Peptides against a protein of PDB entry 3OAK. Designs and how they scored, part 14

Target 1, 145 residues: chain A of PDB entry 3OAK
Amino acid sequence: DDLEQYLDEKILRLKDEMNIAAQLDIDTLNKRIETGDTSLIAMQKVKLLPKVVSVLSKANLADTILDNNLLQSVRIWLEPLPDGSLPSFEIQKSLFAALNDLPVKTEHLKESGLGRVVIFYTKSKRVEAQLARLAEKLIAEWTRP

## One batch from the design tools (peptide; made by RFdiffusion4, then SolubleMPNN)

Design b1_p10_2_s2 (from b1_p10_2, 7 letters changed)
Fold by OpenDDE base, seed 2:
Structure b1_p10_2_s2 (fold): chain B 145 residues (1-145), chain A 10 residues (1-10)
Amino acid sequence: as target 1 above (145 residues)
Amino acid sequence: SAEVMLEWLK
C-alpha cells in the first residue's frame, strides 16, 4: 500500500546515504594516507549517525529495515577503515545498541553479512572491552536456539 | 547454538 511504499523508499534512500557516507570517509582516509594531510578527517558517517540511529530505533520500521537489507549498510559502516582503524566508538556503540532491539533473524544476518562482522568485534584486540561485550551479547542473542 | 552460528557464518 501507500504507506509500505513510502517506508520502503525511505529505507532505500537511507541505505544509499549510508553507503555514500561510508565511501566518502574511505576516500578521505585514503587521501590522508596518500598526502599525509592530517587535517583530513572522515566525518560523513558521524554526521549521518543520528539519522541512522533514529531510523533503527523506530519499532514500526523494523520490518521495512530488515526486508530491505538495511543491515548490509550497517555492516559496511562497521567494517575496518583503510588505515586499519575501526569506526568511531560512538558509531560502534550506537549501532550495537540499535541492533540489540531489532528482531534480526538468521536470513538477515546471511544476506547482510552482519554476523561475520560482529563476530570480528568479539575477537579483535582493537575493540574496546565494553563494545566487545555488546558484540558478544548480539551473537548470543542471534545464536539462541 | 553452534549449529545456528555455523549457518549464518557461511
Scores: peptide ipSAE 0.052, ipTM 0.663, DockQ to the pose 0.402
Fold by OpenDDE base, seed 5:
Structure b1_p10_2_s2 (fold): chain B 145 residues (1-145), chain A 10 residues (1-10)
Amino acid sequence: as target 1 above (145 residues)
Amino acid sequence: SAEVMLEWLK
């Protein structure tokens, strides 16, 4: 199917872009630590965030998103950075909001590792209360009988 | 990450 192939390629390209953005930010922060150059700022994920949110919000892409394990890249974006900090408030908020509308199943959580990361956000004292509540809501939805 | 895994096991 031509449309299915097009959508798969679209999501896989975004997945690659997300992974690259995450690695570039990690590299930037590692260099910041090594050199002490405080002018080095990790901005790649923030720059790509609008595109990620746009894709995650489209109902017609849900199956393609899940089938291609885009949630693994979402998990990567949510992981702590080399300096121990968490991704920006906006990244956390936007991703948690977008995840609410996806028909995520247990298999997707296992395949991506997203479940473990979201649980982290429910327990960490470094997470803003508002975002911890969003994470808790997701866990509640995913663990319904 | 290792930190995330540690939190999961708490």
Scores: peptide ipSAE 0.051, ipTM 0.746, DockQ to the pose 0.123; fails the geometry check
Fold by OpenDDE base, seed 4:
Structure b1_p10_2_s2 (fold): chain B 145 residues (1-145), chain A 10 residues (1-10)
Amino acid sequence: as target 1 above (145 residues)
Amino acid sequence: SAEVMLEWLK
């Protein structure tokens, strides 16, 4: 229906924005590495984060989020950066929190690759303990009998 | 479960 179409378009636009933000940050960090210009700071994802969190937190958008594979963009945002670092603490924390309230199913994990990335966060020594615990909670929820 | 993990880790 009209509402469903509207919501689909909304989520798809957000996916594009998220993917662009991720790429811009990657480009920034690559340039930082290449030039040594430490004034280059990757901030695009952080700037967009409030909007992402707002969308992910809305129960009425859950089905649309999952059906349109927004979790793929979430996965992209969680992936390690060119300099080997991870996304900001705030991004990790906010996304893990938001994911905890979504009715994520196995099929969504497969089509997005999110499961594998979150497992990474449970094992990586670069992840702060509290965030690793959040990741572990998600994995436990997704793999529970 | 292990089964679930195998399904989405592929």
Scores: peptide ipSAE 0.054, ipTM 0.667, DockQ to the pose 0.402; fails the geometry check
Fold by OpenDDE base, seed 1:
Structure b1_p10_2_s2 (fold): chain B 145 residues (1-145), chain A 10 residues (1-10)
Amino acid sequence: as target 1 above (145 residues)
Amino acid sequence: SAEVMLEWLK
């Protein structure tokens, strides 16, 4: 099916772009730590965020998103940075909001590791209260009988 | 530490 193939390729390209953005930000922050150059700012994920949110919000892409494990890249974006900090407030907020409408199943949580990461956000004292509540909402939906 | 947290989240 031509449409299915097109959608698969679209999602896989985004997945690759997300992974690259994450790695570039990690490299930037590692260099900042190594050199002490405080002018080095990690911005690759923030720049790509609007595209990620746009894709995650499209109902017609839900199956393709889940089948291609795009949630693994979402998980990667939520992981702690080299300096111990968490992703920006905007990244957290936007991703949690976008995840809310996806028909995520247990198998997707396992293959992506997303469930474990989101649970972390419900427990961390460094997370803003409003974002912790969003994370809890997701966990509640995913664990609903 | 960041390293410990990263490993835990993987």
Scores: peptide ipSAE 0.031, ipTM 0.697, DockQ to the pose 0.085

Design b1_p10_2_s3 (from b1_p10_2, 5 letters changed)
Fold by OpenDDE base, seed 2:
Structure b1_p10_2_s3 (fold): chain B 145 residues (1-145), chain A 10 residues (1-10)
Amino acid sequence: as target 1 above (145 residues)
Amino acid sequence: SAEYMLSLLE
């Protein structure tokens, strides 16, 4: 119906915005590495984060989020950056929190690749203990019988 | 282990 179509389009637009933000940050950091210009700071994901969190937190969007594989873009946002670092603490914290409230199923984890990335966060020495615990909690929930 | 949990997601 009209509402469903509206919601689909909303989520798909956000998905595009997220993907663009991720790529722009990658480009910024690659340029920083190439030029040595330490004034170059990747900020696109951080700037968009409030909007992402807002959308992910809306219960009425859960089905649309999952059906349109927005979790793929969430996965992309969580992947390591060109300089070997991880996304900001705030991005990790906000996304893990939001994921905890979504009715994520195995099929969504598979089609998005999110499961593998979250496992990474349980093992990486670059992850703050607090966030590693959140990642572990997610994995436990997703793998429960 | 994390590896075991990962296997459950495969």
Scores: peptide ipSAE 0.028, ipTM 0.672, DockQ to the pose 0.242
Fold by OpenDDE base, seed 4:
Structure b1_p10_2_s3 (fold): chain B 145 residues (1-145), chain A 10 residues (1-10)
Amino acid sequence: as target 1 above (145 residues)
Amino acid sequence: SAEYMLSLLE
């Protein structure tokens, strides 16, 4: 119906925005590495983060979020950066928190690749202990019998 | 194990 269409479009727009932000940050960091210009700071994801968190927190958007594979963009945001670093602490923390309240199912994990990435966060030595624990909590929830 | 959990998610 009209509402579903509206919500779909809303989520798909956000998905595009997230993907663009991720790519812009990647481009920035690649250029930083290439040129050595340390003034180049990747901030696009951070700038968009409040909007992402806001959307992910809306109960009425849960089905739309999952149906449109927004979690794929969440996965992209969590992937390691060109310099080998991980997304900012705030991005990790906010996304893990938001994911905790979504009714994520195995099918969503598979189609988004999010499951693999979150498992990575449980194992990586580059991840803050606090965030590793959040990742572990998610994995435990997603793998419950 | 993490590997087992991964297998469940892929």
Scores: peptide ipSAE 0.032, ipTM 0.663, DockQ to the pose 0.253
Fold by OpenDDE base, seed 5:
Structure b1_p10_2_s3 (fold): chain B 145 residues (1-145), chain A 10 residues (1-10)
Amino acid sequence: as target 1 above (145 residues)
Amino acid sequence: SAEYMLSLLE
């Protein structure tokens, strides 16, 4: 119906915005490495984060979020950056918190690749202990019988 | 282990 179509379009638009933000940050950091210009700061994901969190937190959008594979964009946002660093602490914390409230199923993890990335966060020594614990909690929920 | 959990997601 009209509402469902509206919600689909909303989520798909956000998905595109997230993917663009991620790529722009990657481009910025690659240029920083290439030129040595330390004034180049990747800020696109951080700028968009409040909108992402707002959408992910709405229960009435859960089905639309999952059906449109928005989790693929969440996965992309969590991937390591060109300089070997991880996304900002705030991005990690906010996304892990938001994911905890979604009815994520195995099929969503597979089609998005999110499962593998979150496992990475449970194992990496570059991840803050607090965030590693959040990742572990997610994995425990997703693998519950 | 994390590896085992990962296998359940594959």
Scores: peptide ipSAE 0.029, ipTM 0.670, DockQ to the pose 0.246
Fold by OpenDDE base, seed 1:
Structure b1_p10_2_s3 (fold): chain B 145 residues (1-145), chain A 10 residues (1-10)
Amino acid sequence: as target 1 above (145 residues)
Amino acid sequence: SAEYMLSLLE
């Protein structure tokens, strides 16, 4: 199917872009730690965020997103950074909002590791209260009988 | 608890 192939390629390209952005930010922060150069700022994920949110919001992409394990890249974006800090407030807020409208199933949580990371956000003292509430909402939906 | 919810996802 031509459309299916097109959508698969679109999502796979986005996964690559997301993974590259995450690694570049990690590299930037590691270099900042090693050199003490405080002018080094990790901005790659923030730059790509609008595109990620746009894709995650498309109903016609939901099956392709889930089938290609894009949630693994979402999980990577939510993981703590080398200096122990969390991704920006905007990244957290936007991703949690986008995840709310996806028909995420247990199998997707297992293959992506997203469930574990979102649970972390319900427990961390470094997470803003409103985002912790969003994380709790997701967990409640995913674990509903 | 968070630990219980995690167990449901594993």
Scores: peptide ipSAE 0.029, ipTM 0.668, DockQ to the pose 0.245

Design b1_p10_2_s4 (from b1_p10_2, 7 letters changed)
Fold by OpenDDE base, seed 3:
Order: structure tokens, then sequence, then C-alpha cells
Structure b1_p10_2_s4 (fold): chain B 145 residues (1-145), chain A 10 residues (1-10)
């Protein structure tokens, strides 16, 4: 129906925006590595983060979010950057918090690759302790019998 | 959109 189509388009637009932001940040950091220009700062994901969090928090969008594999873009945002660093603390914190309220199922974890990334955050010594705990909570919820 | 995948996360 009209509403379903509208919601799909909304989520797909956000998904595209997220992917573009991730690629722009990667390009910026690759150029920074290549040129040594430390004035190059990757901030596209940070700029878009409030919109992402807002959408993820909408209960009426949960099905649309999961059906359109928006979690793949969430996974992309959580992956290590070209220099091996992790996304900002704020991105990690906000995304883990938002994921906690979504009815994520095994099929969504598989099609997005999100499960593997979150497991990484439970094991990495570079991750802040409080965020590792959030990641552990998610894994526990997703693996409940 | 842009696609980013790291080999060790695949």
Amino acid sequence: as target 1 above (145 residues)
Amino acid sequence: GAEVMLSWLE
C-alpha cells in the first residue's frame, strides 16, 4: 500500500546515505594515509549519526528497517577503518544502544553480517569496556534459546 | 550505494 511504499523508500534512501557517508570517510582516510595530510578528517558518518539514531528508534519503522537490510549499513559503519582504527566512540555507543531495541532475528544477522562484527567488539582489546559490555548484551539477546 | 567489506569480517 501507499504507506508501506513510502516507508520502504524512506529506509532505502537512508541506507544509501549511510553507505555514501561510509565511503566518503574511507576515501578521506585513504587520502590522509597517502598524503600525510593530517588536516583531512573523516566526519561524514558523525554528521549523519543523529538521523540514523532517530530512524532506528522509531517503532513503526522496525519491520521496514529489518526487511530492507538496513543492518548491513549499520555493520559497514562498525567495521574497522583503512588505518585499522575503529569508528568513533559515539558511533559505537549510539548504534549498540539503538540495536538493543530492535527485534533482530538470526536471518537478519546472516544477511547483514552484523553478528560477526558485534562478536569482534566483544573480543577486541581496543574497544572501551562499557561498549564491549553492550556488545556482549546484544550477543546474549540474539543467542537466547 | 557504496559497498565496503573487509576480508577478515566476511
Scores: peptide ipSAE 0.024, ipTM 0.626, DockQ to the pose 0.058
Fold by OpenDDE base, seed 1:
Structure b1_p10_2_s4 (fold): chain B 145 residues (1-145), chain A 10 residues (1-10)
Amino acid sequence: as target 1 above (145 residues)
Amino acid sequence: GAEVMLSWLE
């Protein structure tokens, strides 16, 4: 219906915005590496984060979020950056918190690749302990019998 | 369970 179509378009627009933000940050960091200009700071994801969190937190959008594979963009945001660093603490914390409230199923993990990335966060020694615990909690929830 | 986790990696 009209509402469902509107919500689909809304989520797809956000998905596109997230992907663009991720790419812009990657480009910034690649340029930083290439030029040595340490004043270059990747801020696009951080700027968009409040909007992402707002959308992910709305229960009425859960089906639309999952059906349109927004989790693929969440996965992209969580991937290591060109300089080998991880996304900001705030991005990790906010996304893990938001994911905890979504009815994520195996099919969504497969089509997004999110499961693999979150597992990475449970094992990486570069991740803050509290965030590793959040990642572990997600894995535990998703692997319940 | 473990089966689900393995399915993510396939």
Scores: peptide ipSAE 0.030, ipTM 0.645, DockQ to the pose 0.445
Fold by OpenDDE base, seed 5:
Structure b1_p10_2_s4 (fold): chain B 145 residues (1-145), chain A 10 residues (1-10)
Amino acid sequence: as target 1 above (145 residues)
Amino acid sequence: GAEVMLSWLE
């Protein structure tokens, strides 16, 4: 189907863009640590965030998102950074909110690793209480009998 | 539900 093919390509491109953004931010922060240049700011994920949120919010893309394991890139975006910090508050909040509207199944959690990362956010003392609650809500939904 | 949680610990 032509439409299906188009949507697959669209999601796969976004997946690549997300992965690149994450790596660029990692590189920036590693260089910041190495050189001490405090002017180096990791901004690639933040710049791409509106596009990510837009895509994740579209109901007609849900199947394509899940089938192409876009959640793996979401997981990557949620992982701790080289300096030990977590992604920005806005990234966490936006992604957790977007995940609430997706029909995520166990198989998607396994193949993406997202489940483990979200559990981390429910336990970490570095996470803001508001975001920990969002993570807890996701876990509750995914583990519902 | 519990089975799902346990699967994440594997």
Scores: peptide ipSAE 0.028, ipTM 0.629, DockQ to the pose 0.501; fails the geometry check
Fold by OpenDDE base, seed 4:
Structure b1_p10_2_s4 (fold): chain B 145 residues (1-145), chain A 10 residues (1-10)
Amino acid sequence: as target 1 above (145 residues)
Amino acid sequence: GAEVMLSWLE
């Protein structure tokens, strides 16, 4: 299936881009800690965020997204940063919103680790209340009987 | 529901 192959390649490229962006931000923040240069700002994920959200919102990409474990990269983007902080408000908000419309199953949560991370967001006192509620909504949907 | 969440924490 030509279309299937095309979509797979598209998602895998995005997955790679997301992973690279995450690592670049980690490197930036590690350097910031090392050098004390507060002008170093991690912005690679934020720059790529619109593309990520766009892809996650495409119904025709849902199967490809889930089959290729793009959610692992989503999980990576939600992980705490080297300085102990959480990803930007916009990243959290946008990803939580995008995840709401994705037909995520338990198997996807396990293979990506996304379930544990989102649960973390429901419990962490470092998370904005608004975002904690979004995380709770996701958990509620994923744990439906 | 609860068992699913517990499985995620493993």
Scores: peptide ipSAE 0.028, ipTM 0.633, DockQ to the pose 0.459

Design b1_p10_3_s2 (from b1_p10_3, 7 letters changed)
Fold by OpenDDE base, seed 4:
Formats: sequence, C-alpha cells, structure tokens
Structure b1_p10_3_s2 (fold): chain B 145 residues (1-145), chain A 10 residues (1-10)
Amino acid sequence: as target 1 above (145 residues)
Amino acid sequence: GKELIEEWMK
C-alpha cells in the first residue's frame, strides 16, 4: 500500500546515502594514504550516523529495513577501512546497540554478510573490549535455539 | 549454533 511504498523508498534512500557516505570516506582515506595529507579526515559516516541510528530504532521500519537489506549497508559501515583501521568507536557502539533491537534472522545475516562481520568483531584483537562484548551479545542472540 | 555461524561464513 501507500505506506509500505513510502517506507520502502525511505529505507532505500537511506541505504543509498549510507553507501555514498562509506565510499566518500574510503576515497578520503585512500587519498590520505596516497598523498600523505594527514589533514584529510573521513567524517561522512559519522555525520550520517545519527540518522542511521534513528531509522534503525524505529519499530515500524524493522520489516522494511530487513526486507530491503539495509543490513548490507550496515555491514559495509563496519568493514575495515583502507588504512586497515576499523570504523570509529562511536559507529561500532551505536550500530551494535541498534542491531540489538532488530528482529534479525539468519537469512538477513547471510544476505547482508553482517553475521560474518560481527563475528570478526568478536575475534579481532583490534576491537575494544567493550565493543567485542557487544558483538558477542549480538552473536549470542542470533544463535539462540 | 555452530552450524549457523558456518553458514554465515560462506
């Protein structure tokens, strides 16, 4: 219906915005590596983060989020950056928190690749202990009998 | 459980 279509369009727009933000940050960091200009700071994801978290927190958007594979963009945001570093502490923390309230199923984890990435966060020595625990909590929830 | 994790890793 009209509402469903509106919600689909809303989520798809956000998905596009997230992907653009991720690519812009990648481009910035690649340029930073290439030029050595340490003044180049990747901030596009951080700037968009509040909107992402807001959308992820809306119960009425849960089905639309999952059906449109917005979690793929979430996964992209969690992937290591060109310099080998991980996304900011705030991005990790906020996304892990938001993911905790979504009715994520195995099929969503598989089609988005999010499950694999979150598992990475439970195992990586580069991840802050606090965030590793949040990732572990997600895995525990997703692997419940 | 572990089977799900393996599935995710594919």
Scores: peptide ipSAE 0.119, ipTM 0.712, DockQ to the pose 0.444
Fold by OpenDDE base, seed 3:
Structure b1_p10_3_s2 (fold): chain B 145 residues (1-145), chain A 10 residues (1-10)
Amino acid sequence: as target 1 above (145 residues)
Amino acid sequence: GKELIEEWMK
């Protein structure tokens, strides 16, 4: 119906914005590495983060979020950056927290690739202990019998 | 379980 269509369009627009933000940050960091210009700072994801968190936290959007594979964009935001570094602490923390309240199913983990990335966060020595625990909690919930 | 994790990584 009209509402469902409106919500789909809203989520798809956000998904596009997230993907653009990720690519812009990647481009910035690649240029930083190439040129050595340390004034180049990747901030697009951080700027968009509040909007992402707001949307992910709305219960009435859960089905739309999952049906449109917004989790793929979440996965992209969690992937290591060109220099091998991880996204900011705030991005990790906010996304892990938001994911905890979503009714994520196996099919969503498969189509988004999110499961594999979160497992990475449980094993990486570069991840803060607090965030590793959040990642472990997610994995435990998703693999719960 | 482990089987599900393996499926996720495909």
Scores: peptide ipSAE 0.135, ipTM 0.725, DockQ to the pose 0.417
Fold by OpenDDE base, seed 5:
Structure b1_p10_3_s2 (fold): chain B 145 residues (1-145), chain A 10 residues (1-10)
Amino acid sequence: as target 1 above (145 residues)
Amino acid sequence: GKELIEEWMK
């Protein structure tokens, strides 16, 4: 099916872009630590965030998103940075909101590692209370009997 | 639910 192939390619390209953005930010922060150059700022994920949110919000892409394990890239974006800090408030909020509308199943959580990371956000003292509540809401939805 | 969470944490 031509449409299915098109959608797969679109999601796989985004997945690649997300992974690259995450790695570039990691590299930037590592270099900042190594050189002491405080002018080095990690901005790649923030720049790509609007596109990520746009794609995650489209109902017609849900199956393609889940089938291609885009959630692995979402998990990567939520992981702690080299200096131990967490991704920006906006990234956390936007991703948690987008995840709430996806028909995520246990199999997707396992293959992406997303379940483990979201649980972390419910327990971490470094997370804003309102975002911890959003994470808790996701866990509640994913563990419904 | 709790069992699933434990599996996720592995």
Scores: peptide ipSAE 0.114, ipTM 0.708, DockQ to the pose 0.452
Fold by OpenDDE base, seed 1:
Structure b1_p10_3_s2 (fold): chain B 145 residues (1-145), chain A 10 residues (1-10)
Amino acid sequence: as target 1 above (145 residues)
Amino acid sequence: GKELIEEWMK
């Protein structure tokens, strides 16, 4: 129906925006490395984060989020950056919190690659302890009998 | 469990 189509388009637009933000930040950091210009700062994901969190928190969008594989873009945002660093503490914290309330199933984890990335966060020494615990909580929920 | 995790990593 009209509402369903509207919601699909909304999520697909956000998915595109997230992917663009991630790529722009990657490009910025690569240029920083190549030129040595320390004034270049990757800010696109941080700027978009409030919108992402808002959408992920809407119960009426859950099915649309999962059906359109928005979790793939969430996974992309969680991946290490070109310089080897991880996304900001706030991005990690906000996304892990938001994921807790989504009815994520195995099929979604497979098609998005999110499961693999979250497992990384449970094991990496570069991750803050409190965020590693949040990642562990997600894994426990997703592997519940 | 572990089998699911392995499945996710494929």
Scores: peptide ipSAE 0.148, ipTM 0.734, DockQ to the pose 0.422

Design b1_p10_3_s3 (from b1_p10_3, 6 letters changed)
Fold by OpenDDE base, seed 4:
Formats: structure tokens, C-alpha cells, sequence
Structure b1_p10_3_s3 (fold): chain B 145 residues (1-145), chain A 10 residues (1-10)
């Protein structure tokens, strides 16, 4: 219906915005590595983060989020950056928190790749202990019978 | 779901 279409379009637009933000940050960091210009700071994801968190927190958007594989963009945001570093602490923390309230199923984890990435966060020595615990909590929820 | 996640953890 009209509402469903509107919600689909909303989520798909956000998905596109997230992907663009991720790519812009990647481009910035690649240029930083290439040129040595340490003044280049990747901020696009951080700037968009509040909107992402807001959308992820809306119960009425849960089905639309999952059906449109927005979690793929979430996964992209969680992937290591060109310099080998992880996304900002705030991005990790906010996304892990938001993911905790979504009715994520195995199929969503598989189609988005989010499952593998979150598992990475439970195992990586580069991840802050606090965030590793949040990732572990997600894994625990997703492994429930 | 658990099986898949366990597979990924290997």
C-alpha cells in the first residue's frame, strides 16, 4: 500500500546515503594514505550516524529495514577502513546498540554479511573491550533457539 | 541460526 511504498523508499534512500557516506570516507582515507595529508579526516559516516540510529530505532520501520537489506549498509559501515583501522568508537557503539532492538533473523545476517562482521568484533584485538561485549551480546541474541 | 553463526566463528 501507500505507506509500505513510502517506507520502502525512505529506507532505500537511507541505504543509498549510507553507502555514499562510506565510500566518501574510504576515498578520503585512501587519499590521506596516498598524499600523506593528515588534515584529511573522514567524517561522512559520523555526520550521518544520528539519522541512521534514528531510523534503526523506529519499530514501525523494522520490517522495511530488514526486507530492504539495510543491514548490508550497516555491515559496510562496520568494516575495517583502508588504513586498517575500525570505524569510530561512536559508530560501533551506536550501531551495536541499535541492532540489539531489531528482530534480526539468520537470513538477514546471511544476506547482509552482518553476522560475520559482528563475529569479527568479538574476536579482534583491535576492538575496545566494551564494544566487544556489545558484539558478544548480539551474537548471543542471534544464537538463541 | 546458531549453526550458521557457529560456522562463521570457526
Amino acid sequence: as target 1 above (145 residues)
Amino acid sequence: GKELIEEWME
Scores: peptide ipSAE 0.223, ipTM 0.838, DockQ to the pose 0.767
Fold by OpenDDE base, seed 1:
Structure b1_p10_3_s3 (fold): chain B 145 residues (1-145), chain A 10 residues (1-10)
Amino acid sequence: as target 1 above (145 residues)
Amino acid sequence: GKELIEEWME
């Protein structure tokens, strides 16, 4: 129906925006490395984060989020950056919190690659302890008892 | 039911 189509388009637009933000930040950091210009700062994901969190928190969008594989873009945002660093503390914290309330199923983890990335966060020495615990909580909820 | 993590990583 009209509402369903509207919601699909909304999520697909956000998915595109997230992917663009991630790529722009990657490009910025690569240029920083190549030129040595320390004034270049990657800010696109941080700027978009409030919108992402808002959408992920809407119960009426859950099915649309999962059906359109928005979790792939969430996975992309969680991947290490060109310089080897991780996304900001705030991005990690906000996304892990939002994921906790979504009815994520195995098929969604497979098609998005999110499961693998979250496991990384449970084991990486570069991750803050409190965020590693949030990642562990997600894994516990997604796995069999 | 839920699957094992290894199945997600293939």
Scores: peptide ipSAE 0.106, ipTM 0.709, DockQ to the pose 0.445
Fold by OpenDDE base, seed 3:
Structure b1_p10_3_s3 (fold): chain B 145 residues (1-145), chain A 10 residues (1-10)
Amino acid sequence: as target 1 above (145 residues)
Amino acid sequence: GKELIEEWME
């Protein structure tokens, strides 16, 4: 199926872009720590965020998103940064909102590691209350009878 | 039909 192949390639390209953005931000922050140059700001994920949200919001891409384990890249974007900080408020909020509309199953949570990270957000004292509630909502949905 | 967190962490 030509369309299916096209969609797979599209999602895999985005997955690669997300992973690159995450690594670039990690590199930036590591350099910031090493050099003390406070002008170094990690912005790659934020720059790519609109595209990520756009893709995650498309119902016709849900199967392709889940089948290609794009959620692994979502998990990576949610992980703590080298300086111990969390990704920006906007990244957290946007991703949690987008995840709420995806038909995520146990197999996807397992292969991506997303479940563990979202649980982290329900427990961390450093997470904004608003975002902790969004994380809790996801956990509740994923553990529904 | 209930998803278990433990299954996500294996």
Scores: peptide ipSAE 0.109, ipTM 0.715, DockQ to the pose 0.415; fails the geometry check
Fold by OpenDDE base, seed 5:
Structure b1_p10_3_s3 (fold): chain B 145 residues (1-145), chain A 10 residues (1-10)
Amino acid sequence: as target 1 above (145 residues)
Amino acid sequence: GKELIEEWME
C-alpha cells in the first residue's frame, strides 16, 4: 500500500529528527558544563516541538505513530538533562496533552519505556503540580480495567 | 487485561 508506506516513512523521519534534536541539546549542555560558556543554549527540541505536536494530534496517524514506536522518542524528550533539570514546562505540557488523545496500549508503554517515565513525573518534587496532575491522568487512563 | 504499573517499569 503506497499510502501506508508514505506514512511510515514520514513518522520514521520525524522519529529521527526528534532523536537528533534531543542529542544536540544534550551535547550543548554538556559542553556548557565543561567549558563554562554560558552563551551555549539548548534550543533544538523547542524549535521542533510545534511539528511534533502537529503530528501527534492527527488521528489518521495514530496507528503509524504507535506501530513505529514514536513514543520512544517522546520518552527521550521527557528524560532529565545533563545538569539534572527536566525539559521545559512547554515541552512537558504539550506532550502530556498529545498523549491523552492517543490509543496507547500496555505493549506501547513497555516497548517505549514511556510508562515508567510518566510515573516519575507523578512523584518528582521538581515537577510543577499542574503537570504532575496531567501525568496522573495519563496513568489513570492507561490502567483502566 | 491491563498489566500492573510495576510491570511497565521492568
Scores: peptide ipSAE 0.083, ipTM 0.688, DockQ to the pose 0.392

